Peptides against a protein of PDB entry 5EG6. Designs and how they scored, part 16

Target 1, 151 residues: chain A of PDB entry 5EG6
Amino acid sequence: RLRSQTVSTRYLHVEGGNFHASSQQWGAFYIHLLDDDESEGEEFTVRDGYIHYGQTVKLVCSVTGMALPRLIIRKVDKQTALLDADDPVSQLHKCAFYLKDTERMYLCLSQERIIQFQATPCPKEQNKEMINDGASWTIISTDKAEYTFYE

## One batch from the design tools (peptide; made by RFdiffusion4, then SolubleMPNN)

Design b1_p10_6_s1 (from b1_p10_6, 6 letters changed)
Fold by OpenDDE base, seed 5:
Structure b1_p10_6_s1 (fold): chain B 151 residues (1-151), chain A 10 residues (1-10)
Amino acid sequence: as target 1 above (151 residues)
Amino acid sequence: MVPSFLAKVK
C-alpha cells in the first residue's frame, strides 16, 4: 500500500520586523528591477521593462516597506541554479535569488525561517550551482495587469 | 515594479 504524502506550501512573509516563512500568511512584494551597477541602499533607481534571469532585483514588502538586500534572480533547473540564463523570467519556472556580492548565498526557506543557503559549484557544469529545494521559489503575480514577467 | 507572492511547495 502507498502512503499519502502531505503537501505543505510556504510563503514569504514579514512579521514582527523580520522575514519568515508561513503556511497561513503571505506577503505581497514588489520586485524592482535595478541596474547592474546599482549600489546597496534604501534609495535605489528602478528600471522599466521585463525582468530577465541574471538581472539585479529588490524585493520590497508592500505593507511594511522592508526590503531584502540586492538579489540576482536566476533560473532553476532541477537542483541547480543557472548562472548564464538570460531569458525573461516566467512564473511557469522555478527561480532562485542569489544574494548579490556573496559567496554563492541564496535566499532559502528552512521550516518557518528564511535563511541564506550556500550553493556548491557544479564540478562538471561551470554554468550551474547546486542548490536545495528550499532555495527554489515560485513567483505568483498579484496583478496580471502589472505583471512584467514572460507569460 | 511587480507585486508578487513568493511560494514554495514541499
Scores: peptide ipSAE 0.092, ipTM 0.702, DockQ to the pose 0.043
Fold by OpenDDE base, seed 1:
Structure b1_p10_6_s1 (fold): chain B 151 residues (1-151), chain A 10 residues (1-10)
Amino acid sequence: as target 1 above (151 residues)
Amino acid sequence: MVPSFLAKVK
């Protein structure tokens, strides 16, 4: 328990056929760009190009090959997800992963579990949704990355 | 494709 108490960062990880969050183990993932009209499935066509906010992506574990459902990567401002941001994805910005075709469900860290969190609409700002801290992610490039994030 | 890991500040 000492190990967990001294760690301030959690990492997405795959273990036992499930996605979870680990304080000590981290997984490397491929972020694949998809067409907006790509259907859900284990087999998908990867699109060429730079990833922009608002686009559909697939997260695939580099070790197990396990993938999450189709996600829309969205820019985060404080504790809100921006619905209309379309600039290139940057490592300098936090992001949220909206589960496509859901009612405002986002990929979320809750303790050691990866869950879906339902965002709350912003009454005065229709282009924003309120998320919790657990739904805000930071993407860190690995040394294997063949991609330059916008800064 | 972009190899990356996702992190969240605890």
Scores: peptide ipSAE 0.109, ipTM 0.710, DockQ to the pose 0.043
Fold by OpenDDE base, seed 4:
Structure b1_p10_6_s1 (fold): chain B 151 residues (1-151), chain A 10 residues (1-10)
Amino acid sequence: as target 1 above (151 residues)
Amino acid sequence: MVPSFLAKVK
């Protein structure tokens, strides 16, 4: 669980109706699990169960209600996103958020901005896409009662 | 739902 912040850590945050990276404020988000065939929209049906890599999720700001588009949470190995990993999401591992139905676009931190970063295919590893460090995230849940992460 | 924090360590 997140108890404090350091100068070298930035957090996803919503301010003024926009997503940004803050070194001072923690953004709390609901991570909703969706069905793979769920359509994009403000209203969506939440699925029960544990979050696994490869599944579709919605990130919703707990304060403002602002939401990102549908994301596929993917496992990260160093500077690559794994396309075929399907094990339970671990808080000890980095993860990446692929913008669903895009050309390899991932949620990315660039200085204080949140942008989309286009991953490049791995020529010799079809199950991987190359991302930058800004596209890797750490999820810290404040409560393990509803969603359990493997550690 | 349970809130979570997304963080990037630089």
Scores: peptide ipSAE 0.144, ipTM 0.724, DockQ to the pose 0.043
Fold by OpenDDE base, seed 2:
Structure b1_p10_6_s1 (fold): chain B 151 residues (1-151), chain A 10 residues (1-10)
Amino acid sequence: as target 1 above (151 residues)
Amino acid sequence: MVPSFLAKVK
């Protein structure tokens, strides 16, 4: 049996000074690699190198300069975020963005809003946290000449 | 830095 379903793609976008999800508009963001001990703030030091899961990043809108708090990019396995993955970030895999220094809060899409979603500890697997679909993201590079994700 | 966009397919 075939089921009818609607496929929807949503993009992270900045409008009116706020992050939101759009089905038509997408924002170009810089993903800045930070040092693990970098403090929160509007000013930060960018680190050179390939981004690996588990590292701290800053998402900055290329147009408005709006930025999200420091995030730890984590690998996603099904409905879980992996806490100990450290391989290079790959565009082949979904990722999650843990808001650093929070209680398991992840960047999440809910309808047209960007919210924080609190992950639930995985009782049977300490290296995983349960997230929802809204907390899984796909990163697509807009400039392949400057950076290529590990495949 | 890595220029990119984030997308979700639902």
Scores: peptide ipSAE 0.166, ipTM 0.743, DockQ to the pose 0.044

Design b1_p10_6_s3 (from b1_p10_6, 5 letters changed)
Fold by OpenDDE base, seed 3:
Structure b1_p10_6_s3 (fold): chain B 151 residues (1-151), chain A 10 residues (1-10)
Amino acid sequence: as target 1 above (151 residues)
Amino acid sequence: MVPSYKAKIL
């Protein structure tokens, strides 16, 4: 017999008041750009402009209004998050979500759960942090009329 | 208000 491996895709989703990873349902999220000095809270001011790597963002569920803490969106190269990348966020490219004001904690998918994963510093490359596959995300547009990423 | 990007996240 020829044995093949089944690939399962999971989506960030909100259910029962919690963030989780679903293989059947996907959530639509607003990505709000914030100022770097914006404080944490349910109320925040959205900034104008294209989102760039290194900037602070808020992920908000379009249906429930549930939000994650302030995140810094970072560019991913292989299994590393880049700390100094500042170019516009590219659609369909891998990215990582650093939890702002933490010690290298990143948003991570673990089975059906959304957890925090602590990245390991790269001793030889100070501009990179090592992340696992679960901490690498892909953004796919649901409504390009409101915002356009670089392709 | 500034329109925000709506996205699916994988």
Scores: peptide ipSAE 0.332, ipTM 0.826, DockQ to the pose 0.051
Fold by OpenDDE base, seed 5:
Structure b1_p10_6_s3 (fold): chain B 151 residues (1-151), chain A 10 residues (1-10)
Amino acid sequence: as target 1 above (151 residues)
Amino acid sequence: MVPSYKAKIL
């Protein structure tokens, strides 16, 4: 026989000056597309257009203005992040956020905390890195006025 | 600028 379980959803949220994962509150974030050569900083130039996997983005809280470091959004296949996928980002499809210029560090949900998780190289496939399930995210957008994701 | 949020099903 199979056992039942309660599935819970957690949302990226900013509270008390910190990013965390909330089961009750969700944060609204701007996803800014950057050039690949954009340096880290509080000021950055934003590109318009469709966001593709492999591109550099900035996540900024719409309320507080708090931002995460530059990220590369990557396509997820099961529990692997694809390193060479470049098609448009799809809503409701799993993605991963690689912390740019790190040793395979990804944004990861661990209970109520947002942590960095180090991916493991995939021995069989050089274009993939193994991530845990907590490093897989789903983007939900309520507005497509300026940035559009494939549905 | 378009607001969005990220969710994780646990």
Scores: peptide ipSAE 0.255, ipTM 0.803, DockQ to the pose 0.042
Fold by OpenDDE base, seed 1:
Structure b1_p10_6_s3 (fold): chain B 151 residues (1-151), chain A 10 residues (1-10)
Amino acid sequence: as target 1 above (151 residues)
Amino acid sequence: MVPSYKAKIL
């Protein structure tokens, strides 16, 4: 007999100098667009423009200023990260954060911890990588600003 | 200006 599945929501949060996932507290983050050739570091140059999938970003805690390593934001389709999606990032869609210059490592929630999860290649679909549910994130704006995208 | 976000997992 299987246990009943409990649906829960967790939020990315910074506590005690570390990134973690909280069921009660959430952090507000800035997502900064970087140039593709931007080097890793605490100091970086922010690029102007709308963020598109496939682009390099920095995720920075608005309170502590703590940042994750450079990430490539990728569109998620079900349980796969899309490698070639390049449309503007939509808050209506799930996304994944690929750790840049790694072997398919993605930012992932594991219980209360934020870890790196290695995606599995899709042999039949070279433009996709299989991720787990913990590596699928939803970005929700903390402000009430409306975004208009020009086609 | 960079918008603020919260990352959420459902």
Scores: peptide ipSAE 0.437, ipTM 0.871, DockQ to the pose 0.046
Fold by OpenDDE base, seed 4:
Structure b1_p10_6_s3 (fold): chain B 151 residues (1-151), chain A 10 residues (1-10)
Amino acid sequence: as target 1 above (151 residues)
Amino acid sequence: MVPSYKAKIL
């Protein structure tokens, strides 16, 4: 018996004032690097530099200006988010967005909805948290001239 | 800042 899977792609998008996952539309987002000590708010100070895993970022819709709460971008290895990875963010690698100052809550896709998913601690590996597939994202830059990801 | 889009493969 051969099992085949229908693969579909959904994009983070803002519609009607809400974040959702669209199969038809994709949103362009600014990924702002923040200082680790930056507080939550609509106004924030953008830090200069390229993004590394483990750093705090703000995702802002380029069209609407809507933003998600502060996120820590984490490297993903299979079904786990790495807690201690600090290398440059790569477009070729999946990432997870940890909601800062939460108990293992991650930005997650569930059908067309964007939700928070609580990761489970990895029993044998303290530097990893178990996430579902919906919490694994791929970032594609629209302008490689201004931001280069590691390949 | 450089805009990007996020894709999810299901």
Scores: peptide ipSAE 0.367, ipTM 0.842, DockQ to the pose 0.043; fails the geometry check

Design b1_p10_6_s4 (from b1_p10_6, 5 letters changed)
Fold by OpenDDE base, seed 5:
Structure b1_p10_6_s4 (fold): chain B 151 residues (1-151), chain A 10 residues (1-10)
Amino acid sequence: as target 1 above (151 residues)
Amino acid sequence: MVPSFQAKVK
């Protein structure tokens, strides 16, 4: 017989001036839409409108104000990040966060650490890059929970 | 192990 396993969920949070992943603690973040030509910096201009895959975003901790570098949010298909998807971001789908202007570096969970993971090109699908499960994120809305998570 | 975070998408 098959047995059920409990899936462990880790949450992005800020502690001690650093980003961490915790099974018990979580932070609330703003996802700000930026212009594609927005430069990196502490000061940035936020665009209005719904976020679509392929757009540039900033993740900002709602408590500390700490922010990650500029990211491009990308749609995930299985274990691949889609490079050309442009539909609206959905909580029903996993997403990946490409660190803008890097060589295929993605925001990744590794145990309790937040690291950069280098994706590899997909040989036969030029519009995809191969990522690991730690780079496939689930966004949980602070306003409405549409699905159940287990800690 | 599944990575997740709380966020509001604008």
Scores: peptide ipSAE 0.209, ipTM 0.820, DockQ to the pose 0.086
Fold by OpenDDE base, seed 2:
Structure b1_p10_6_s4 (fold): chain B 151 residues (1-151), chain A 10 residues (1-10)
Amino acid sequence: as target 1 above (151 residues)
Amino acid sequence: MVPSFQAKVK
């Protein structure tokens, strides 16, 4: 039996004008809630309210202001992203960030790089897409006074 | 208000 190698925790970070994965450094990000019909762009309208799975969000670096494209935050079940989950986002659950308007592309960590990973449809479960471990993220609030995730 | 967070992968 082959044993899996231990994988260290990596953090989303912005350096040199790029998103990357760091074992030592982590960035603080704003997660902006958008309307489902919000268009892609550097300028966007932020919606008030608690974030739920299935909603469109923007991740913006608090320091540099760099932002990722519009993402749909999805709940993760094992190695699958749930397409129909709509409960409030919880720090107890891993999440995946689907790049909106792509063919099942998810924000993914690969070594020290942030890439897009194409999920595979689940043949037997239409409400799920198969992702890899690198596409499963954990959200940790840096300021609970501003926003508290459901537990 | 917009929530602030860090994201990590284990």
Scores: peptide ipSAE 0.035, ipTM 0.665, DockQ to the pose 0.046
Fold by OpenDDE base, seed 1:
Structure b1_p10_6_s4 (fold): chain B 151 residues (1-151), chain A 10 residues (1-10)
Amino acid sequence: as target 1 above (151 residues)
Amino acid sequence: MVPSFQAKVK
């Protein structure tokens, strides 16, 4: 078997002008903080400060400069995205990326493709939306750091 | 499968 068939981790990558997921290749991205009222576009104004959950961000490929649409970064609790979390983003936690101005659409890994996954509301918990594992992202810092990972 | 990516927060 090829190594790519046995690994369980997929990395966000840009190739051929598209975002996709690769088992062997990975891209480095910038996460830019935007104002909540920032309009969609290729050009945007970056806001200073620490990113908190619930804020609007742009993911930009460091190599190609390609960017995803505006996203709301949300904290993940197990298989749910928290709608009201507002603490600083931590690399200790998984996160979800809600596509701004959509009906509960989240950035999601499906096989080798990057798609939009529609979360389902939690009937008893209005502050949560149910997502799948593909929509729960792990941010790995480009800065030199040591991490402990569990499969 | 676990989705991941390297990113720098600015």
Scores: peptide ipSAE 0.172, ipTM 0.806, DockQ to the pose 0.089
Fold by OpenDDE base, seed 3:
Structure b1_p10_6_s4 (fold): chain B 151 residues (1-151), chain A 10 residues (1-10)
Amino acid sequence: as target 1 above (151 residues)
Amino acid sequence: MVPSFQAKVK
């Protein structure tokens, strides 16, 4: 017999006024680029251009308009988030979302819930922080919205 | 589980 395993994918979704993870339903989100000095708030100024790792972004649900706090999108290398990567964000790469102005808190999937996970400093590599698998996200293109990513 | 989401770059 030939045996294969299927990968269970969970999608970020907004339902009942909360962010959660669903295997069946998914939400479409806008990723808004912000200035590094942009303050937290419901109203914000959006910058034009390609998003690069290390930049500040806002994730906004395309349907409800609900938004997460300001995030810094970071490149992922295996089980680590890179602190100094600044190349353009690609759909082919995994990414992590650091909660800006926190002590290494990252957006994380835990079963059906969206939580904050505290990364551990990497003593041997100061430019990296150790994250778990739930904090490693993939941005997926959808027919519901137009996408322009660096390839 | 693999966390994923649909996103549009603004």
Scores: peptide ipSAE 0.030, ipTM 0.656, DockQ to the pose 0.098; fails the geometry check

Design b1_p10_7_s1 (from b1_p10_7, 7 letters changed)
Fold by OpenDDE base, seed 3:
Structure b1_p10_7_s1 (fold): chain B 151 residues (1-151), chain A 10 residues (1-10)
Amino acid sequence: as target 1 above (151 residues)
Amino acid sequence: MEVPSFLAKF
């Protein structure tokens, strides 16, 4: 006998003061661009500009105001995160969120929980780190007319 | 960005 299940789309969501992934509910998050030398804290200065891979960002829940630590948004190629990509972020490409100043920790979905996943260095390609499927995300803007990613 | 976004996994 073979057991199968239907896999539903999941969205990052804040509930009960915690980040989790839900199939029924979704959160809207502001992705604030920070300067590379911005320090960690609840108060931060947002810089102007189009978000590029490799830049530092803050994810803030539009409803609760809860935020994750500073992240570096990175381009994804198959099962790897690219360390040197610096082109504009595109909604057509998957991305990964590296937790700044950690040992290759990425924002990751494990079942319904949001965890940190440690990427493995790629010995043959120093500009890449190996991630799992859970560490790959898709950004969907709520207003593409106001902010349109490169296609 | 100036507008909020969803983070999705398909």
Scores: peptide ipSAE 0.369, ipTM 0.840, DockQ to the pose 0.047
Fold by OpenDDE base, seed 4:
Structure b1_p10_7_s1 (fold): chain B 151 residues (1-151), chain A 10 residues (1-10)
Amino acid sequence: as target 1 above (151 residues)
Amino acid sequence: MEVPSFLAKF
């Protein structure tokens, strides 16, 4: 049986006024910390502090200024997103971006498109949701030195 | 100082 396929590395990118995935192009995004009660909008107040899992963030393209809706950054363990992790965000670990105020929708890379993926509850573990690989992201700082998420 | 990041999928 055929068990393997080559999966190319892809990056979040903005082109033609749209978010998409690219193997050859990558966008640089600011990750802004928001208050938990911050409302959705083009204008938002950035909160000072180190970003922790469970907090609300805004992803803003450094080139176009285009932003995604408010997201909650969550820690990933294998094929699950952790709902109650609150330790500082690490660039060495995978993370997931829950679209705030949705029914378990996560930012997902599927082929060349950026879509929403609906996670399924984990019945045996209330603090976990099952996601796919497309919903798991790795954050790579544009700063070659050690970086701290702070605003 | 805050710097932008790449979001990658491997």
Scores: peptide ipSAE 0.370, ipTM 0.819, DockQ to the pose 0.043
Fold by OpenDDE base, seed 5:
Structure b1_p10_7_s1 (fold): chain B 151 residues (1-151), chain A 10 residues (1-10)
Amino acid sequence: as target 1 above (151 residues)
Amino acid sequence: MEVPSFLAKF
């Protein structure tokens, strides 16, 4: 028989100085646009403008101020991350967060843990690489939370 | 961004 699994909605959250995934609590994160040549560190310069896929960003917890390493936000097409998409980031589409300067490592949810998942190159499509479902995220603006969940 | 966001998995 095929195994069925109950899937619950989970959110990125910071608790006890650690990043994790919660079904009951969610963290609100600032997504800061950085210059492509911005160095890694707690101190960084935020750029003005709309965030586009392919750009470098910093995710910072609005409550604790804790931040993830520099990420490149990428557009997702089904089970693949697009490497050359450059249109404005849309909350209607799933996205992936590539850890900058890594070997295809993406921010990934596994159970209640946040891990790094290594994407696999697409042999036939050089502008894509394969990610798992856990590496696909949906961005929800906090100012639209009421509309998203209740209207 | 001026307004923070949730990162969700559905």
Scores: peptide ipSAE 0.372, ipTM 0.845, DockQ to the pose 0.048
Fold by OpenDDE base, seed 1:
Structure b1_p10_7_s1 (fold): chain B 151 residues (1-151), chain A 10 residues (1-10)
Amino acid sequence: as target 1 above (151 residues)
Amino acid sequence: MEVPSFLAKF
């Protein structure tokens, strides 16, 4: 007999030197704004300002200090990532993390693993890329979000 | 961001 469990919320987490997703454990991450011309590396310069979609960011685990490669944070509209959105990042809206300098690779949850998912071009809209549900994330800050957005 | 954030999937 298999014990059935309800699908639960998953959180990005770092364990054993790797990023993964957990229903029980969560990690707190700093989202650092970088300059668009910042090179890849362990050391980076944090830029001042509120993060907007389309900007380059670094995700750093607050506990381990481990970081993902440079990402471009993009706004999500249902099953698409918006390439030209530039409004302030909203905690009330889904986002996607494009791995910078890749061929449409996005940070994605697959089962418990964090992988790269290759988005496909949107046939009729050049400013959009088609992603899956695993590539969409919700940012929950310990601080209050000043911006509110509604769809 | 000044404070840490959680990345969640609901």
Scores: peptide ipSAE 0.376, ipTM 0.850, DockQ to the pose 0.048

Design b1_p10_7_s2 (from b1_p10_7, 7 letters changed)
Fold by OpenDDE base, seed 3:
Structure b1_p10_7_s2 (fold): chain B 151 residues (1-151), chain A 10 residues (1-10)
Amino acid sequence: as target 1 above (151 residues)
Amino acid sequence: MEVPSFKAKF
């Protein structure tokens, strides 16, 4: 299970069937590793092993079971998401969550809401997309026995 | 589209 904090001390949690950013409340989430060819749906097959950047994942609320659409977890370098990074995910690095099968849409915190933010292509570096601070996440593992990351 | 909150700060 994982939890996430923002620079503004905001936590992702579910309330009233919606996703909110709270300074007081936080939720724990499962990050399920999927096959790259796994279809969208409420039922999915979970893969074993370390999560690597570039892989497809499902974020599921540990309490309600509410899930986001399929995401690709990407490594963040300053204000950019890396498109070709494939090393193991590390808690020491920020990450971004690309919404699979969209035009560069990323999971983003805006005030008290979680929205989709469209990244801008980087013409000078085709392996990068420009994101904002709200689209950069830090993963905090609450159960290392369940989820192991590169340290 | 709104999604669950889980942004982490270290």
Scores: peptide ipSAE 0.028, ipTM 0.574, DockQ to the pose 0.149; fails the geometry check
Fold by OpenDDE base, seed 1:
Structure b1_p10_7_s2 (fold): chain B 151 residues (1-151), chain A 10 residues (1-10)
Amino acid sequence: as target 1 above (151 residues)
Amino acid sequence: MEVPSFKAKF
């Protein structure tokens, strides 16, 4: 449960059989770790262990069971997604969700819609891709928590 | 891990 809300916060949720963004409503999601060679499908095998950046994951709505395609969770540094970060995923740290087997497509918030955003390669930094702020997400625990936001 | 996902606009 989130204790504080701000006008500048958008939440991922499921409505009408689709993923949407809302300033008011949010849904809880399971983040499942998959094997790197796991195939796409409705049914998948969950791997044991803590999730690290660079690993393949599935986001599943805890209410409807609806899932996004396979994603690679990547660490975010400012306006870039890091391709070689492999440390454990930290809650409250910015992350990006690369749609696996695409040409640099990331899960992105655009107004009230969830879309794919194509990241731009960094010319002199092969281990980074440039993303917009809509492709930067924060993962928080469903436990009671208080957050402070600064502009 | 069960978590909500959100984006903060600054």
Scores: peptide ipSAE 0.033, ipTM 0.610, DockQ to the pose 0.042
Fold by OpenDDE base, seed 5:
Parts: sequence; C-alpha cells; structure tokens
Structure b1_p10_7_s2 (fold): chain B 151 residues (1-151), chain A 10 residues (1-10)
Amino acid sequence: as target 1 above (151 residues)
Amino acid sequence: MEVPSFKAKF
C-alpha cells in the first residue's frame, strides 16, 4: 500500500525549473497525502496514513523541491478513470492523476513532454471518465534510487 | 509510447 513517501517516476523529471519527460531516467518524488480541503500553495500540511484512491496528493521533486499542483489520485479501469473508487492505492492497478479543480484534466505523458489531457465523460457510466494511455500510470514497488533505463 | 510508471514502496 502506498503511503506519503518518496517514489521514483519514469518520464517525470525536473530540469531547469520545469517539469518534463525522460525516456532514459527515473526521477524521485515525494508523494504527500493532503486533506481534501487543503488549499493550493508551496506550504502544506502532510497527512499520515495510507493513500486511497480519490484522495488529494502532492508530488514534490526530491531534488529541487518543485511541486505539481494538487492532484487527486484515481483508479484506472482499462481506458477509464474511476471517480468513486476509494480503496487503498496498490501496485496491482494503474492510476491517474487528476488536476484538482480543473475540467477533467489529467497528468499525461506525451513523448518527451508532460501535458494535461482532458478526459471525456462516459455517457453511459457517470462514475467514469475516458483517458488515454499516456494518462495511465503504473506504480511498482521499489526503494528510492537513481535509475537509468536501458532498452 | 511506453506506459508511464511510478516506483513506490508499499
């Protein structure tokens, strides 16, 4: 189960004061659990405990301290993000990062760039939103380390 | 395109 902790990410990296994608390197980030009513800002209070889908989180670069805006971590089912899932985040499931207080914008990998992708509502399933593959993230268990990819 | 991944301690 995922707690507020340091995680390594593929394709997400901070360089020159900007977030970007890397095909060869993993970046290390802190993922912090926040209260649902926590306001946006550089200063925030971190909650203790396991992270559940539907909760608000902050991703902070472990090196530079730069942070993304507040995110809601959501469970992914195939090509859809689930809006009402609330079980603990696990490595067995893909996840998506909704940009809090946006019109269905999700953190998305597009080639060498990190972008926002707007999800499409599911007409027949109001508890789901359609996302693309780039907005589906996989979490795997590992310790903090600097990683280099060799494909 | 490769699927983005997070490595985390569970």
Scores: peptide ipSAE 0.034, ipTM 0.606, DockQ to the pose 0.061
Fold by OpenDDE base, seed 2:
Structure b1_p10_7_s2 (fold): chain B 151 residues (1-151), chain A 10 residues (1-10)
Amino acid sequence: as target 1 above (151 residues)
Amino acid sequence: MEVPSFKAKF
């Protein structure tokens, strides 16, 4: 038995001073590399370098300047976030954004909302945390600040 | 790095 399946895509977007998930448009974000010891705040020091998994980053909306809290970008393997991956970030791979200094909280898409999802420790693999589908993101490079999609 | 992010659900 076969059935037709519909794939839905949501995009991170900033509107009205809030982060949202849009099915039709997205905003471009600056991913700033931070030092591991950088403190949370509106002002932060950006370091040079190619982003690797495990590093601390700031996501800043290119239009509004709104930023998420400090995140650690982590490599994703299926439904798990890898805690010890440190290779260069690949746009071909899904990633997860751990909210730094939280108890396994990850940036997550839930319907049209951006929330925090608490990952569950993987009992058999200590270098992994179990995340849901909403906590797995794909990153693509762009020169544009905002995109709108049409059918 | 300037990037958009998105998520796909199947």
Scores: peptide ipSAE 0.031, ipTM 0.599, DockQ to the pose 0.040; fails the geometry check

